# Ledger of designs, part 55: peptides against a protein of PDB entry 6J54

Target 1, 223 residues: chain A of PDB entry 6J54
Amino acid sequence: NENLFASFIAPTMMGLPIVTLIIMFPSLLFPTPKRLINNRTISIQQWLIQLTSKQMMAIHNQKGQTWSLMLMSLIMFIGSTNILGLLPHSFTPTTQLSMNLGMAIPLWSATVFTGFRYKTKTSLAHFLPQGTPALLIPMLVIIETISLFIQPVALAVRLTANITAGHLLIHLIGGATLALLNINTMTAFITFTILILLTILEFAVALIQAYVFTLLVSLYLHD
Target 2, 42 residues: chain B of PDB entry 6J54
Amino acid sequence: QFQFTGIKKYFNSYTLTGRMNCVLATYGGIALLVLYFKLRSK

## One batch from the design tools (peptide)

Design b1_p24_2_s2 (made by RFdiffusion4, then SolubleMPNN; from b1_p24_2, 19 letters changed)
Fold by OpenDDE base, seed 3:
Structure b1_p24_2_s2 (fold): chain B 223 residues (1-223), chain C 42 residues (1-42), chain A 24 residues (1-24)
Amino acid sequence: as target 1 above (223 residues)
Amino acid sequence: as target 2 above (42 residues)
Amino acid sequence: LVLEMLDAVNETLNTLLLKLLELL
């Protein structure tokens, strides 16, 4: 058990946290464009950002599009950290619930406060769905209020659980593959094939979780 | 489209203003209940 | 729809993890 969770221990050098450097590392992979026609990698990155921005901002009006930069930076950060975490013997900061809560709670609070600031009536009305019978109004308002406070927890836990579960599966199947190499090479090959398929799935999950996290933040902003 | 009269005009689940007022009334009621229990314990 | 798919994937991953933990 200790060997399985050893990859999730926060790395420290001489007692100093390296996590800060790991978190800042993905920012180096996305340099600012300086040319009209940039390198292929930068062009692909810009194209992906434009596509995601169009999809994310399609649900927002001009006022909501002000959050486009923040949401795009968030998806790039989470996506890049998740992809880098799939590297062999790598540490993903997003597997730490504390980090995801640190991102989810401020962003959620910002979206809620923005909603109350600019759409006060709509935001308050959101606690009561339309057409609710009069007798169920107090109970439903309480439930909706609780649902609102569960949102940041759901954002953080969803991201953490999906990435952590993927990493655990990769380590477990990888360990099983190595153990079966000395027992039966044929079964080890099958397990290795499953590991490859799982790693491809985890790459997709890493991107999807980044997208879903930002999308839900955007949807909470839209209310 | 919705023609409500009296108190139902301000406290309904079909209009935005009515929904807002219902939410505020529920929060106010909960706050009063909490205050009542707090004062009763003393 | 995406959330439902993600929940399904997460559920399958959790079930697989539990099975693997039982084997190890």
Scores: peptide ipSAE 0.208, ipTM 0.722, DockQ to the pose 0.017
Fold by OpenDDE base, seed 5:
Structure b1_p24_2_s2 (fold): chain B 223 residues (1-223), chain C 42 residues (1-42), chain A 24 residues (1-24)
Amino acid sequence: as target 1 above (223 residues)
Amino acid sequence: as target 2 above (42 residues)
Amino acid sequence: LVLEMLDAVNETLNTLLLKLLELL
């Protein structure tokens, strides 16, 4: 188990945090276009960004569409870091709860405060669902208030737990395959096949979790 | 669609304004309770 | 989920009130 958790330790060289460089690296994979007709890779990236932007902003009004740039940058950052984390023996910064909290809490607070600023009456009314019996109103308002404060925690933990669980499974099955190579080649081959299928699944999970994270932030903004 | 009169006009669970007032009243009540306990301890 | 719970509580309360009215 000690060797398993070693992959989740923040990498440092001579006391300098390499984590900062790892976080900045995905930004290099998405260069800004300089020409009207770009390379095939850049064109595909822009096309995907436009498609995701259209899907995300379809729910929002014109004022909510102002957040499109921030939300798209967020999904690209989380998605790219999660995919890079699936490389063998790589470190994913998004597995660290501190990083995800650092992203989730400010974004959540910004969405809630912007809601109170521009839609004060609607935001306050959101603490009480329609049709609630009069006797249950005080209790329900308290529950809904608690639910609001749990949102940033759930947002951060969900992303961290899903990515961390995927990495843990890959390491465990990978270790099992290596251990079975000298014991039984047939069982090792089966386990290796499962590992390949799991890695493909984790690629999909990495993209889905990035999308869900951004979508939930967007939904909190829309209320 | 709902015509409320009296106190129900300001405090209801169906209208937007009514829901807002209920929330504000709840928070105000909690704040007063906290204030009461704080003043009682002194 | 909260709305579903509220509906369940309301249904239970109404059922109890009807039972009390039957006993009275």
Scores: peptide ipSAE 0.127, ipTM 0.718, DockQ to the pose 0.010
Fold by OpenDDE base, seed 1:
Structure b1_p24_2_s2 (fold): chain B 223 residues (1-223), chain C 42 residues (1-42), chain A 24 residues (1-24)
Amino acid sequence: as target 1 above (223 residues)
Amino acid sequence: as target 2 above (42 residues)
Amino acid sequence: LVLEMLDAVNETLNTLLLKLLELL
């Protein structure tokens, strides 16, 4: 089992953490446009960012759209790191729970704090659903407070678990295909087909998890 | 649409202000209970 | 899901209250 998790060990060179460089690498893939008419690749990236921003901000009011830059940067960071992590034998920083908690907890606390600053009455009222019977009010308020504290944990674990599970499956099936090439070519071909289908699925999961993470952060902002 | 009188005006589960007051009252009650047990142990 | 559970609890509480009122 340790050999399975060996690919998830943080890479270090000469005792120096290369993880910081790996985290900063996706930022180089999104250059800032300087020309009115850019190259096709940059234009497509800008078009995708505009489409995703319009879809995510459609749920939010004008005051909530102030967070659009932060949310778009977050989805681009998580999405790019997840896609780059699908390369064979590559290290994905988002598989580390510490990194996802390091992103989720500050963002969650910021959204909760901003909610209390600007919408104090609505934020406090969110601990009690509308129409609750009087006898269930104290218990329900306690449950809602516990639910609030579970939100950052669920947000981090969901992203980490989905990406980690996907990587484990790709490594396991990939290793099985290589082992079966010398045993039975037909079974190896079947497992390879499953691997291709799984990689396509993980590409979709990588984008969906990035979207869900940012969407939930935005939903917590608007209570 | 809802008209509340008396204590129900301040503590209700339908109005925004009523829900806020119920939450504050619940937290205040828990804080008082914790304070009671802390003072009892001394 | 939580709202659906709360609605279910509310319905059960209402039925219990109606039964208690019938008993009185």
Scores: peptide ipSAE 0.142, ipTM 0.726, DockQ to the pose 0.011
Fold by OpenDDE base, seed 2:
Structure b1_p24_2_s2 (fold): chain B 223 residues (1-223), chain C 42 residues (1-42), chain A 24 residues (1-24)
Amino acid sequence: as target 1 above (223 residues)
Amino acid sequence: as target 2 above (42 residues)
Amino acid sequence: LVLEMLDAVNETLNTLLLKLLELL
């Protein structure tokens, strides 16, 4: 079992953590445009960013649209790191719960505090759903308060668990494929096919989780 | 549209102000209970 | 989901209250 999780250990070289370089690497794939008409790759990237930005900011007013830059940077960061993490023998920083908590908690707190600052009445009213019977009000307020504090944890754990589970499955199926190559080539071929299908699924999961993470942060901002 | 009178005007689960007041009252009550137990333990 | 759960609780409470009123 220890060998299964060995790939999730933070890589170090001579005691120096190279995780920082891994985290910064995706930024190299998104260069700053300098021309009116950029390369095809950059143009496609900008187009995708624009489309996702329109979808994310559609739920926000003008004040909420101020967060567009941060939210788009977040989705690009998480998405790119997740996709790059699917490379063979790659380390995905988003599999580390500490990293995701480090992103989720400040963003969540910022959204909550922004809500309290600009929409104090609405933010306080969200602790009590409309139409609640009078006798259930105290209990429901407590439950909603607990729910609020669970939000950053759920946000981080969802991303971490999905990516980690995907990586674990890829490693297990990949290891099984390699083991079966010397035992039964036909079964190994079937297992390899499953691995390919699983990899495609994990690409989709990587993008979806990045989108969901950013979307939920945006929704908490809108309240 | 509901018309509330008396205490229900300030503490209701339908209006925005009413819900806010209910939340504040609940937090205030919990804070008072915690304070009571803290003073009792002393 | 929370609102749906709340509605379910409210419906259950109303049913219990009606049964209690029938008992009295």
Scores: peptide ipSAE 0.110, ipTM 0.721, DockQ to the pose 0.011

Design b1_p24_2_s3 (made by RFdiffusion4, then SolubleMPNN; from b1_p24_2, 18 letters changed)
Fold by OpenDDE base, seed 2:
Structure b1_p24_2_s3 (fold): chain B 223 residues (1-223), chain C 42 residues (1-42), chain A 24 residues (1-24)
Amino acid sequence: as target 1 above (223 residues)
Amino acid sequence: as target 2 above (42 residues)
Amino acid sequence: SLLEMLKAVLETLNLLLQKLLELL
C-alpha cells in the first residue's frame, strides 16, 4: 500500500521541495509569441486557446469577460500539469488536494463576492429557487446555502479524485504487467494492452477535468 | 406576471425581489434564533 | 445543473401539490 502512493509523495531533493519547479515547468512549454507568423506548434496552441476562450466567455457579459485571462491561465495550468503527470514516474501537483483547494477556494470566493457586489439581487435570489412552496422556503434556503459552501470542496475533490484514481489504476495495471511478465507472457500482453487503453483514457480525462474545473469556476462567476 | 397582495407581494418565490426578501428573512430569522439561544444560555 | 435538477423536482412537487389541493 505504501508503494502504491509513493508516486504521490511530494518530491524533495536534499530536503528541498522540487514541487515549485514542477509547478513552474508547464509555463516553459507555452512561450509568448514574438513574431506575427509563429511556429506551427505555437500557432496551434494560440488557436486552441482562442477557441476555448470563445467557448468559455460566450456565457459572460463584457464585465465577465475581464476574467478571461485568469480562466485561460487556469485551464492551461491544470491541463498542462495533468498531461505532464501522465509521463512515466512523473509527479502531478494537481493530485494534491491542498493545491486544488488553494486554487478552488480563492476563485470560488472571488466569484461569490463579485456576484454579491455587482449582482446583489440575483445572487441573493439564487439561494431560493423559483416556484418553491412557501412552507419549504426556510429549509431550502439553508440547503442552498450549504450547497454553496460545498462547491469549492467539490470542485477541488473532483479534480483530485479523478486524476488520483487514474494514476492509481495505471500503477496497479503497470505493476501487474511487470509481475506477469515472468509468469505468463500472454496474460501480460493482454494486461499491457489494457494499460495502453487506460493511458489513452487518462489523457482524455486529464483534459476534461481541466476543462470542467475551469468551466465550473466560470459558471459560478456567471451565476 | 404574478400579482401578489399583502405579505406575498414582498415575500414570494416567483419574483426576484420576493426571493431576495425571503432569503434575507430566513437569514434574519436564523440570526435571531441564534441570538435568542445565546442570550438564554447566560 | 444542480439548481436545474432541483427546480425540476420542485416543479414536479408543485404540480403534485396542486393536484392534491384540487382533490381536497
Scores: peptide ipSAE 0.073, ipTM 0.726, DockQ to the pose 0.013
Fold by OpenDDE base, seed 5:
Structure b1_p24_2_s3 (fold): chain B 223 residues (1-223), chain C 42 residues (1-42), chain A 24 residues (1-24)
Amino acid sequence: as target 1 above (223 residues)
Amino acid sequence: as target 2 above (42 residues)
Amino acid sequence: SLLEMLKAVLETLNLLLQKLLELL
């Protein structure tokens, strides 16, 4: 249906891609602090960033803490874009699989290569779990190698699928409510209530998916 | 904690070094198989 | 989590093999 997928089409204005502007817009919502005591909104943002940073970096050693800046920027970017995408008739860049792959693959490869560079023995040992029978070792190593290469795909698809499914469901139920307004007001009211509850859920999902994506990248770095 | 002797010292699934050697051996074996089939076809 | 599940399966299999060897 043309109306259902219209929100997922990359927006262009006069042949120029507006997607670049949409991607850069969330960065404007997080200004750099200029004073020791900032406004309430900026202070809350910094406080949240510090809390999330402490939680994520608690798992990592000193070498892993070097990635803190990149991981925090990633979670802020994905989270902000997902929330803004819940606005009516808004385009979410994270619904595009190409964008998510563009983020997931380089980050995953960087974590894997970093692991091989500094923790070569441990990284190679991860391809074989402890206590495996000798006859199953070759097959198990192959399976785990395949599993490693599936990780970046799983990261991208998971994020895309969760956000896309949520948007589709909101549009479908929203369309149903509008159609039922003239047929039965009582059923329309029930459907509208479900829509409200669903939108609240999607706000939570948007934040959770951003956190999970960043957390998994962090876990791959920790190995 | 585990004391292995002979071939099990180098190839075991319990020690870190043993696991690493097993992985390297498997990759080496696969590479040799691929090389064999490539040379056979040529 | 997937690796942990696989490890659990392998541990169970190992236990079964040990029991079988004890039966022989």
Scores: peptide ipSAE 0.092, ipTM 0.718, DockQ to the pose 0.013
Fold by OpenDDE base, seed 4:
Structure b1_p24_2_s3 (fold): chain B 223 residues (1-223), chain C 42 residues (1-42), chain A 24 residues (1-24)
Amino acid sequence: as target 1 above (223 residues)
Amino acid sequence: as target 2 above (42 residues)
Amino acid sequence: SLLEMLKAVLETLNLLLQKLLELL
């Protein structure tokens, strides 16, 4: 079991944490366009950013669209880190709950404060659903308040759990495949096939979780 | 859309203003309860 | 979606209450 979680330990070199470099590495994969007509890679990246931006910001008015840069950078960061984490023997920073909380809490607080700043009446009204019976109003307001504070935790845990679970499953099946190579090659081939299918699924999960995380932040901003 | 009279005009779960007032009243009540228990303990 | 779920539950309860009142 220790070997299973060894891949989730923050790597250090010469006593210094290299996690900072790992976190910053995805930024190198997204260079800024310098030409009117860029190469294929940059063009595809810009196209994807534009599509996701249009999709996510469609729910926002002009004031909410000011968050487009922040949200797009967030989805690119989480998405790229998740995909890079699927490389063999790689460390995925987003598997660390501390990192995800570090992203979720400030963004959540910013959205909540923005809501109270510009839409005070609407934000306060969200603590009470429409049509609530009069006797249930105090209790429901308390529940909704608690629900609000659970939101950043839910964001962090959702991302962490999905990515971590995927990594664990890949490692477990991969380890089983290696162990079965010397016992039964036929069974090892079957487990290897499952591993490949699972890896493909994890690529999809990695992108979906990045999108969901960013989308929920955007929805909280929209109120 | 909804026409309320009396206290329901200000405290209701259907209008935006009514919902806001209910929330504020709830928080105010909780604050008063906390204050009451704090003063009671002393 | 929690709010939507609560709304759905409340709507269901209201419907049940209305049915109960019809029986009385």
Scores: peptide ipSAE 0.027, ipTM 0.715, DockQ to the pose 0.013
Fold by OpenDDE base, seed 3:
Parts: sequence; C-alpha cells; structure tokens
Structure b1_p24_2_s3 (fold): chain B 223 residues (1-223), chain C 42 residues (1-42), chain A 24 residues (1-24)
Amino acid sequence: as target 1 above (223 residues)
Amino acid sequence: as target 2 above (42 residues)
Amino acid sequence: SLLEMLKAVLETLNLLLQKLLELL
C-alpha cells in the first residue's frame, strides 16, 4: 500500500519542497516564438494553441475573449503537467487537491465576479431557471446557490480524481505485471498489454481533463 | 411574448427581470428570517 | 443550472431511448 502511494508524496529535498520547481518546469517547454517560421515543435504547439483557443473562445463575446490568454495558459499548464506526470517515477502536482483548489477557487470566483460585474441581470437571473413554477422558486434559488458554491469544489475534485485514479491504476496494473512475470509469463504479457492500452488512455485523459477544466472555467465565465 | 400584469410583471420566472427580482426577493426573505431568529434569540 | 442540466439529460435520454426503440 505504501509503495503504491509513494509516487503521490510531495517531493522534498533536504526538507525544502521542490514542488515549486516541478510546477515551473512545464513553462520551459513552451518557449515564445521568435521567428516567422519556428521549429517544428514550436509550430505544432502554436497550432494547437490556436485551435484550442478558437474553439474555446467561440462561445464568448469580445469581452469574454479577453480571458483567452488566461484560459489558454491554464490549459497549457494543466495539460503539460498532466502529460509530464505520466512519465515513470514522476510527480504530478495536479494530483494534489490543494493545488487544484488553489487554481479552481480563484478562477471560479473571478468568473463569478466578472459575471456579476458585466452581466448583473443575467447572473442574478441564473439562480432561477426559466419557467420555474412560482411555488418552487425559493427552494430552487437556494439549491442553485448551493450548486454555485459546489462548482469550484467539483472542478478541483474532478481533475484530481481523474488524474489520481489514472496513476493509481497504472501502478496497480504495472505492479501486477511485474508480479506475474515470475509466476506466469503468458498472463503477464496479457496484463502488460492492458497496461499499454491503459497508458494510452491516460494520455488522452490527461489532455481531456485539462481541456475540461479550462472549458468549465470558460463556461462559468459565459454563465 | 409574455404579457404579465400587476405583481407578476415584476416577479415571474419567465422574464429576465422577473427572475432577477425573484432571486433578490428570495435572498431578502432569507436575510429577514435570519435577522428575525437572531433578534428573537436575544 | 442543475435543473436545466437534469432536464437536458432527461431529454437526451428520452431521445436516445426513442431512437433505440425505432431501431428495434
């Protein structure tokens, strides 16, 4: 049990947390383009950023598109950290709920405050769904208010749970594969195949969760 | 499309303004209830 | 809203069910 969760322990060096360095490391992988025609890696990155930006900002008006930089930086950060976390013996900061809450709560509050600032009527009206019977209005408003406050928690927990569950599953299947190598090679091969398929899935999940996290933040901004 | 008269014009669940007013009224009512219980306890 | 989401889910489920029944 301890060996399975050892990868989720916050890494420290001489009592000093190196998590800060790990968090800052993905930023080095995305250098700013300086040429008209950049390297293949940079061009692909820029192309992906443009595509995701176009899709994400399509739901927003011009005022909402001001958040494009923040949202794209968020998806790049979460996506890169999640992908790097799938490397062997790596620590993913996004597996820590504290970090995800630290991202979700400010972003959520910013979107809510922005909504109240620029779309006050619409934001207030969002607490009451259209067409609600008159007798259910007070109860529904309360429920919707509670739902609003659950949003940042759900956002953080979703990201944490998906990434953590994926890592745990990879470790379990990987450990089972290693254990079966000495018992039955054929069964170990089957388990190894499952591990490969699972790792491919987790790569997809890593990107999807980054996208979903950013998309939901963007959606809350749009209200 | 919706033609409301009287109080329903300002407090309805179909119009944007009506929904907003309903929300504000609900919060106001809750605040008054909390205030009532707080004052009653003293 | 949660109610709208629930309504949307129910509508989608209903549509899928109807489509499935049409295929059967």
Scores: peptide ipSAE 0.027, ipTM 0.692, DockQ to the pose 0.016

Design b1_p24_2_s4 (made by RFdiffusion4, then SolubleMPNN; from b1_p24_2, 18 letters changed)
Fold by OpenDDE base, seed 3:
Structure b1_p24_2_s4 (fold): chain B 223 residues (1-223), chain C 42 residues (1-42), chain A 24 residues (1-24)
Amino acid sequence: as target 1 above (223 residues)
Amino acid sequence: as target 2 above (42 residues)
Amino acid sequence: LLLEMLSAVLETLNRLLLKLLELL
């Protein structure tokens, strides 16, 4: 069991955290374009950013679209870190709940504060759904308030749990394939096929979780 | 189009302003309850 | 009145369940 979870231990070199360098590494993969027509990789990146920005900003008005840069940077950061984490023997910072909470709580608080500042009436009214019977109003307001405070926790835990579960599953199936190679090669091939399919799924999950994280932050901003 | 009269005009679950006032009233009520229990313990 | 109250409670419970499912 200790060997399985060894990949989730924060890497340190001589007592110094390498995690900081790992977190900063994805930023190097997305250089700022300097030409009108850039390299194929940069062009694809820009195209993807534009597509995602159009989809996410379609929910917001012009004032909400000011958050586009922050939301796009967030999705790029989480997406890149998640994909890089799927590399063999790699450490994913997003598997650490502390990191995800560190991102989720400030972003959530910012969205809530911006909502209260620019849409005060709507934000306050959001604690009470429309058409609620008068007798259930106090209880429902309390529940909705609790739900609001659970949002940042749910946001962080969802991202962490999905990525961590995926990594754990890949390690377990991978370990099973290696163990079965010496026992039965035929079953090992079947397990290996499952591992390949699972890795493809985890690539998709990595991108989806990044998108969902940013989308929910954006949605909380819109209220 | 909801036509509310009296107190229902300000405290309703259908209008935006009514919902806001209900939320504020509930928070105010909770605050008063907490204050009551705090003062009772002293 | 009882049926209306029950329907309202069920609707609120469904809304809460949907919100919980969205959080998961």
Scores: peptide ipSAE 0.133, ipTM 0.759, DockQ to the pose 0.017
Fold by OpenDDE base, seed 1:
Parts: structure tokens; C-alpha cells; sequence
Structure b1_p24_2_s4 (fold): chain B 223 residues (1-223), chain C 42 residues (1-42), chain A 24 residues (1-24)
């Protein structure tokens, strides 16, 4: 079991945390545009950012549009780190629950606080669904308050679990393919095909999880 | 859409204000219960 | 819908992981 999780150990060199450099590395892949007509890669990146920005911020009013930069940066960060993590023998910081909690808790608290600040009545009313029977109101309010506090945990665990599960599955199937090479080449070929399909799926999952993470943060802000 | 009178006007699960008041009342009740047990243990 | 999709993906991955852990 320890060998399976060896790839998830935080890398250090000479006792120094290289994880910080790994976290900062994806920022280099998104350079700031300097020309009116940039390279194809930069143009595609900007186009994708604009599309995702329009999609996410469409649900927000003018006040919510202020969060656009933060949410888009979060998507780009999580998405890029997740994609880079699918490289062979790479380390994904987002597989660490501590990192995801470190992102989720402050953002969640900020969204909740912003909700209470600008939409106090709506935020308080959100603890009681519309049409609740009178006798169930106290218990339901308690459940909704608990649900609120579970949100950051669920947000972090969802991201971590999906990415970690994908990585583990890739490693396990990869190891199985190597083990089956000398036993049965045909089955090894089948498992290798599954591995390829799984890697494609994990690329999609990586992007989806980044999107969902930011979307849920945005939705919590919107309530 | 809904016409409420009396206590139901302020404490209902359909209007925004009513829901807010219900939430505040529940929190107040919980706070009073906690206070009661704290004073009882004293 | 998105949450349902994510839950389905997570569930399938979890099931596959459990099967692989039983084999390995």
C-alpha cells in the first residue's frame, strides 16, 4: 500500500520544499500578452479564458463580477496543475488535501462573508428552504447550517478524491500492464488500451474538477 | 401571493423576511438553550 | 446535473480502484 502512494509524497530536495516551485510553475505557462495579435497558443488561451469567464460570471450581478479575476485565476491554476499532474511520475499538488483545504476554506469563508455583507436577508433566509412545514423549521435550519459548514470540506474532498483516484487508477493499471507483459501479451495490450482511455478521461476530469471547484465557489457566493 | 396575518406574517417559510425571522428565532432558541445549560452547570 | 456527473465519475473510479486493489 505504501508503494502505491509513493508518488503522492511531497517532493523535497535537501530539506527544502520544492512543492512551492511546483505550485508556481503553471503560472509560467500563461504569459501575459504583449502584442495585439499574439501567438496561436496565447490566443487560444485567452479565448478559453474569455469563454469560461463569460460562462461563470453570467450568473453574477455587477458586484459579483469583481470576483471574475479571482475565479478565473483559480480555474487556471487548478486546471493547469491537474493537467501537469498527469505527466508520468509527476506530482500534483492538488492531490494533497491540505492544499485543497487551504484553497477551499478561505474562498468559502470569503464567499459566505460576502454573502452576509451584501445579501444579509437572502443569506439568512437560505438556511430555511421555502415551503418548509412549520414543525420541521428548527431542525431543518440546523441541518442547513451544518450543510454550510460541510461545504468547504466537500469542496476540498471532491477535488482531492477525484484527482487522487484518477492518479491511483493510472498507476495501478500501468503497473498491471507491465506485470502482464510477460504473462499474457494480449491481456497486456487490452489493459494498455484501457490505460490510454483512462488517461483521456483523467484529462477531462482534471478540467472538470477545476471548473466545478470554481463554479461551486461562485455559486456559494451567489447563494 | 400569500397573505399572512398575525405571527405568521413575521414567521413563515414562504416569504424572505419570514424565513429570515425563523432562522433568527431558531438561533436564538439554541443560544438560550446553551445559556440555560451553562447556567445550570454553574 | 454537474454534481451528478461528478458523483458518477467518482463512484466509477472508486469502484474500479476497489477492484484493482483486490487484484493487486
Amino acid sequence: as target 1 above (223 residues)
Amino acid sequence: as target 2 above (42 residues)
Amino acid sequence: LLLEMLSAVLETLNRLLLKLLELL
Scores: peptide ipSAE 0.139, ipTM 0.725, DockQ to the pose 0.018
Fold by OpenDDE base, seed 2:
Structure b1_p24_2_s4 (fold): chain B 223 residues (1-223), chain C 42 residues (1-42), chain A 24 residues (1-24)
Amino acid sequence: as target 1 above (223 residues)
Amino acid sequence: as target 2 above (42 residues)
Amino acid sequence: LLLEMLSAVLETLNRLLLKLLELL
């Protein structure tokens, strides 16, 4: 069991954490444009950012558009770290619950406080769904308040659990393939094909989780 | 659309103001209950 | 009146279930 989770231990070198460098590494893959017509890679990146920005900000008003830069940076960070984590023997910082909570809690609190500051009446009204029977109002308000506080936890746990589970499956099936190479090559080939399919799925999950995380933060901002 | 009279005008689950008042009333009630138990312990 | 109350309860339960599904 200890060997299964050994890949999730924060990498250290001589007692110094290298995880900080791993977190900063994706930033090098997204250079700032200096020309009007950039390289093909940079142009594709900018195009993707613009497309995602248009989709994310379509829900928000002018005040919500101010959060566009933060939300786009968040999705790029989570997406890039998740994709890079799927490389062989790579460490994903997003598998650490502490990191996800560190992102989720401040963003959630910012969205909630922004909602209460600029849309106080609407934010307070969200604790009571429309059309609720009068007898169920107190209980439903309590449930809705609890639901609000569960939001940042669910946001962090969802991202962490999905990425961690994916990595765990890749390691388990990968270990099984290596073990079966010496026993039966045919079964090892079958397990290897499953591993390839699983890795493709995990790439999709990595992108989806990044998108869902930013979308939920954006949705909480809109309320 | 809905013509509420009396207390229902201020406490309803259909209007935004009514929903807000209901939420405030529920929080106020919970706060009073907490205060009651706190004062009872003394 | 009973049908309206039942529909309101079912709608509330549906909303709660949807919110729980969003948390998952």
Scores: peptide ipSAE 0.181, ipTM 0.783, DockQ to the pose 0.017
Fold by OpenDDE base, seed 4:
Structure b1_p24_2_s4 (fold): chain B 223 residues (1-223), chain C 42 residues (1-42), chain A 24 residues (1-24)
Amino acid sequence: as target 1 above (223 residues)
Amino acid sequence: as target 2 above (42 residues)
Amino acid sequence: LLLEMLSAVLETLNRLLLKLLELL
């Protein structure tokens, strides 16, 4: 079990955390456009950002569209880190719950505070759904308040659990394939094929989790 | 669309104002309960 | 819908992990 989770330990060099450099590395993959006609890679990146921005901000009014830059930066960060984490023997910072909480808590608090600031009446009304029987009002309000505080935890745990589970499965099957190479080459080949299919799935999961994380933040902002 | 009279006008689960008042009333009630238990322990 | 799909994927992955741990 220690060997299983060894890949999730924060790497350090000479006692200094390399995690900071790993977190900052994805920013180098997204250079700012300097020309009207950019390289193909930059153009594709800008196109993807534009598409995701249109989809995510379609639910927001003009005031909510001010969050577009923050949400797009968030999805690019989480998505890039998740994809880079699928590289062999790579460390994914998003597998660390502390990092995801560090992102989720401030963003969630910002969305809640902005909701109370600009839409106080509607925000308070969200603690009580429509059509609630009068006798259940106090209990339901308490449940809704608890639900509100569970939101950042659910947001962080969802991302962490999905990425961590994928990484664990890749490592386990990868280790099994290596162990079976000297025992049965046929079964090792089958397990290796499953590993390849799983890695493809994890690429999709990585992008979906990044999108869901940002989408939920956006939905909380919209209330 | 909904016509409420009396206390239901201010405390209902259908209108925004009614829901807001219900939430405020519940928070106020909880605050009073906390104060009651705090004063009771002393 | 996406949350349901993600939950299903997570559940299947967890089940596979448990089976693999039993095999090892």
Scores: peptide ipSAE 0.095, ipTM 0.708, DockQ to the pose 0.017

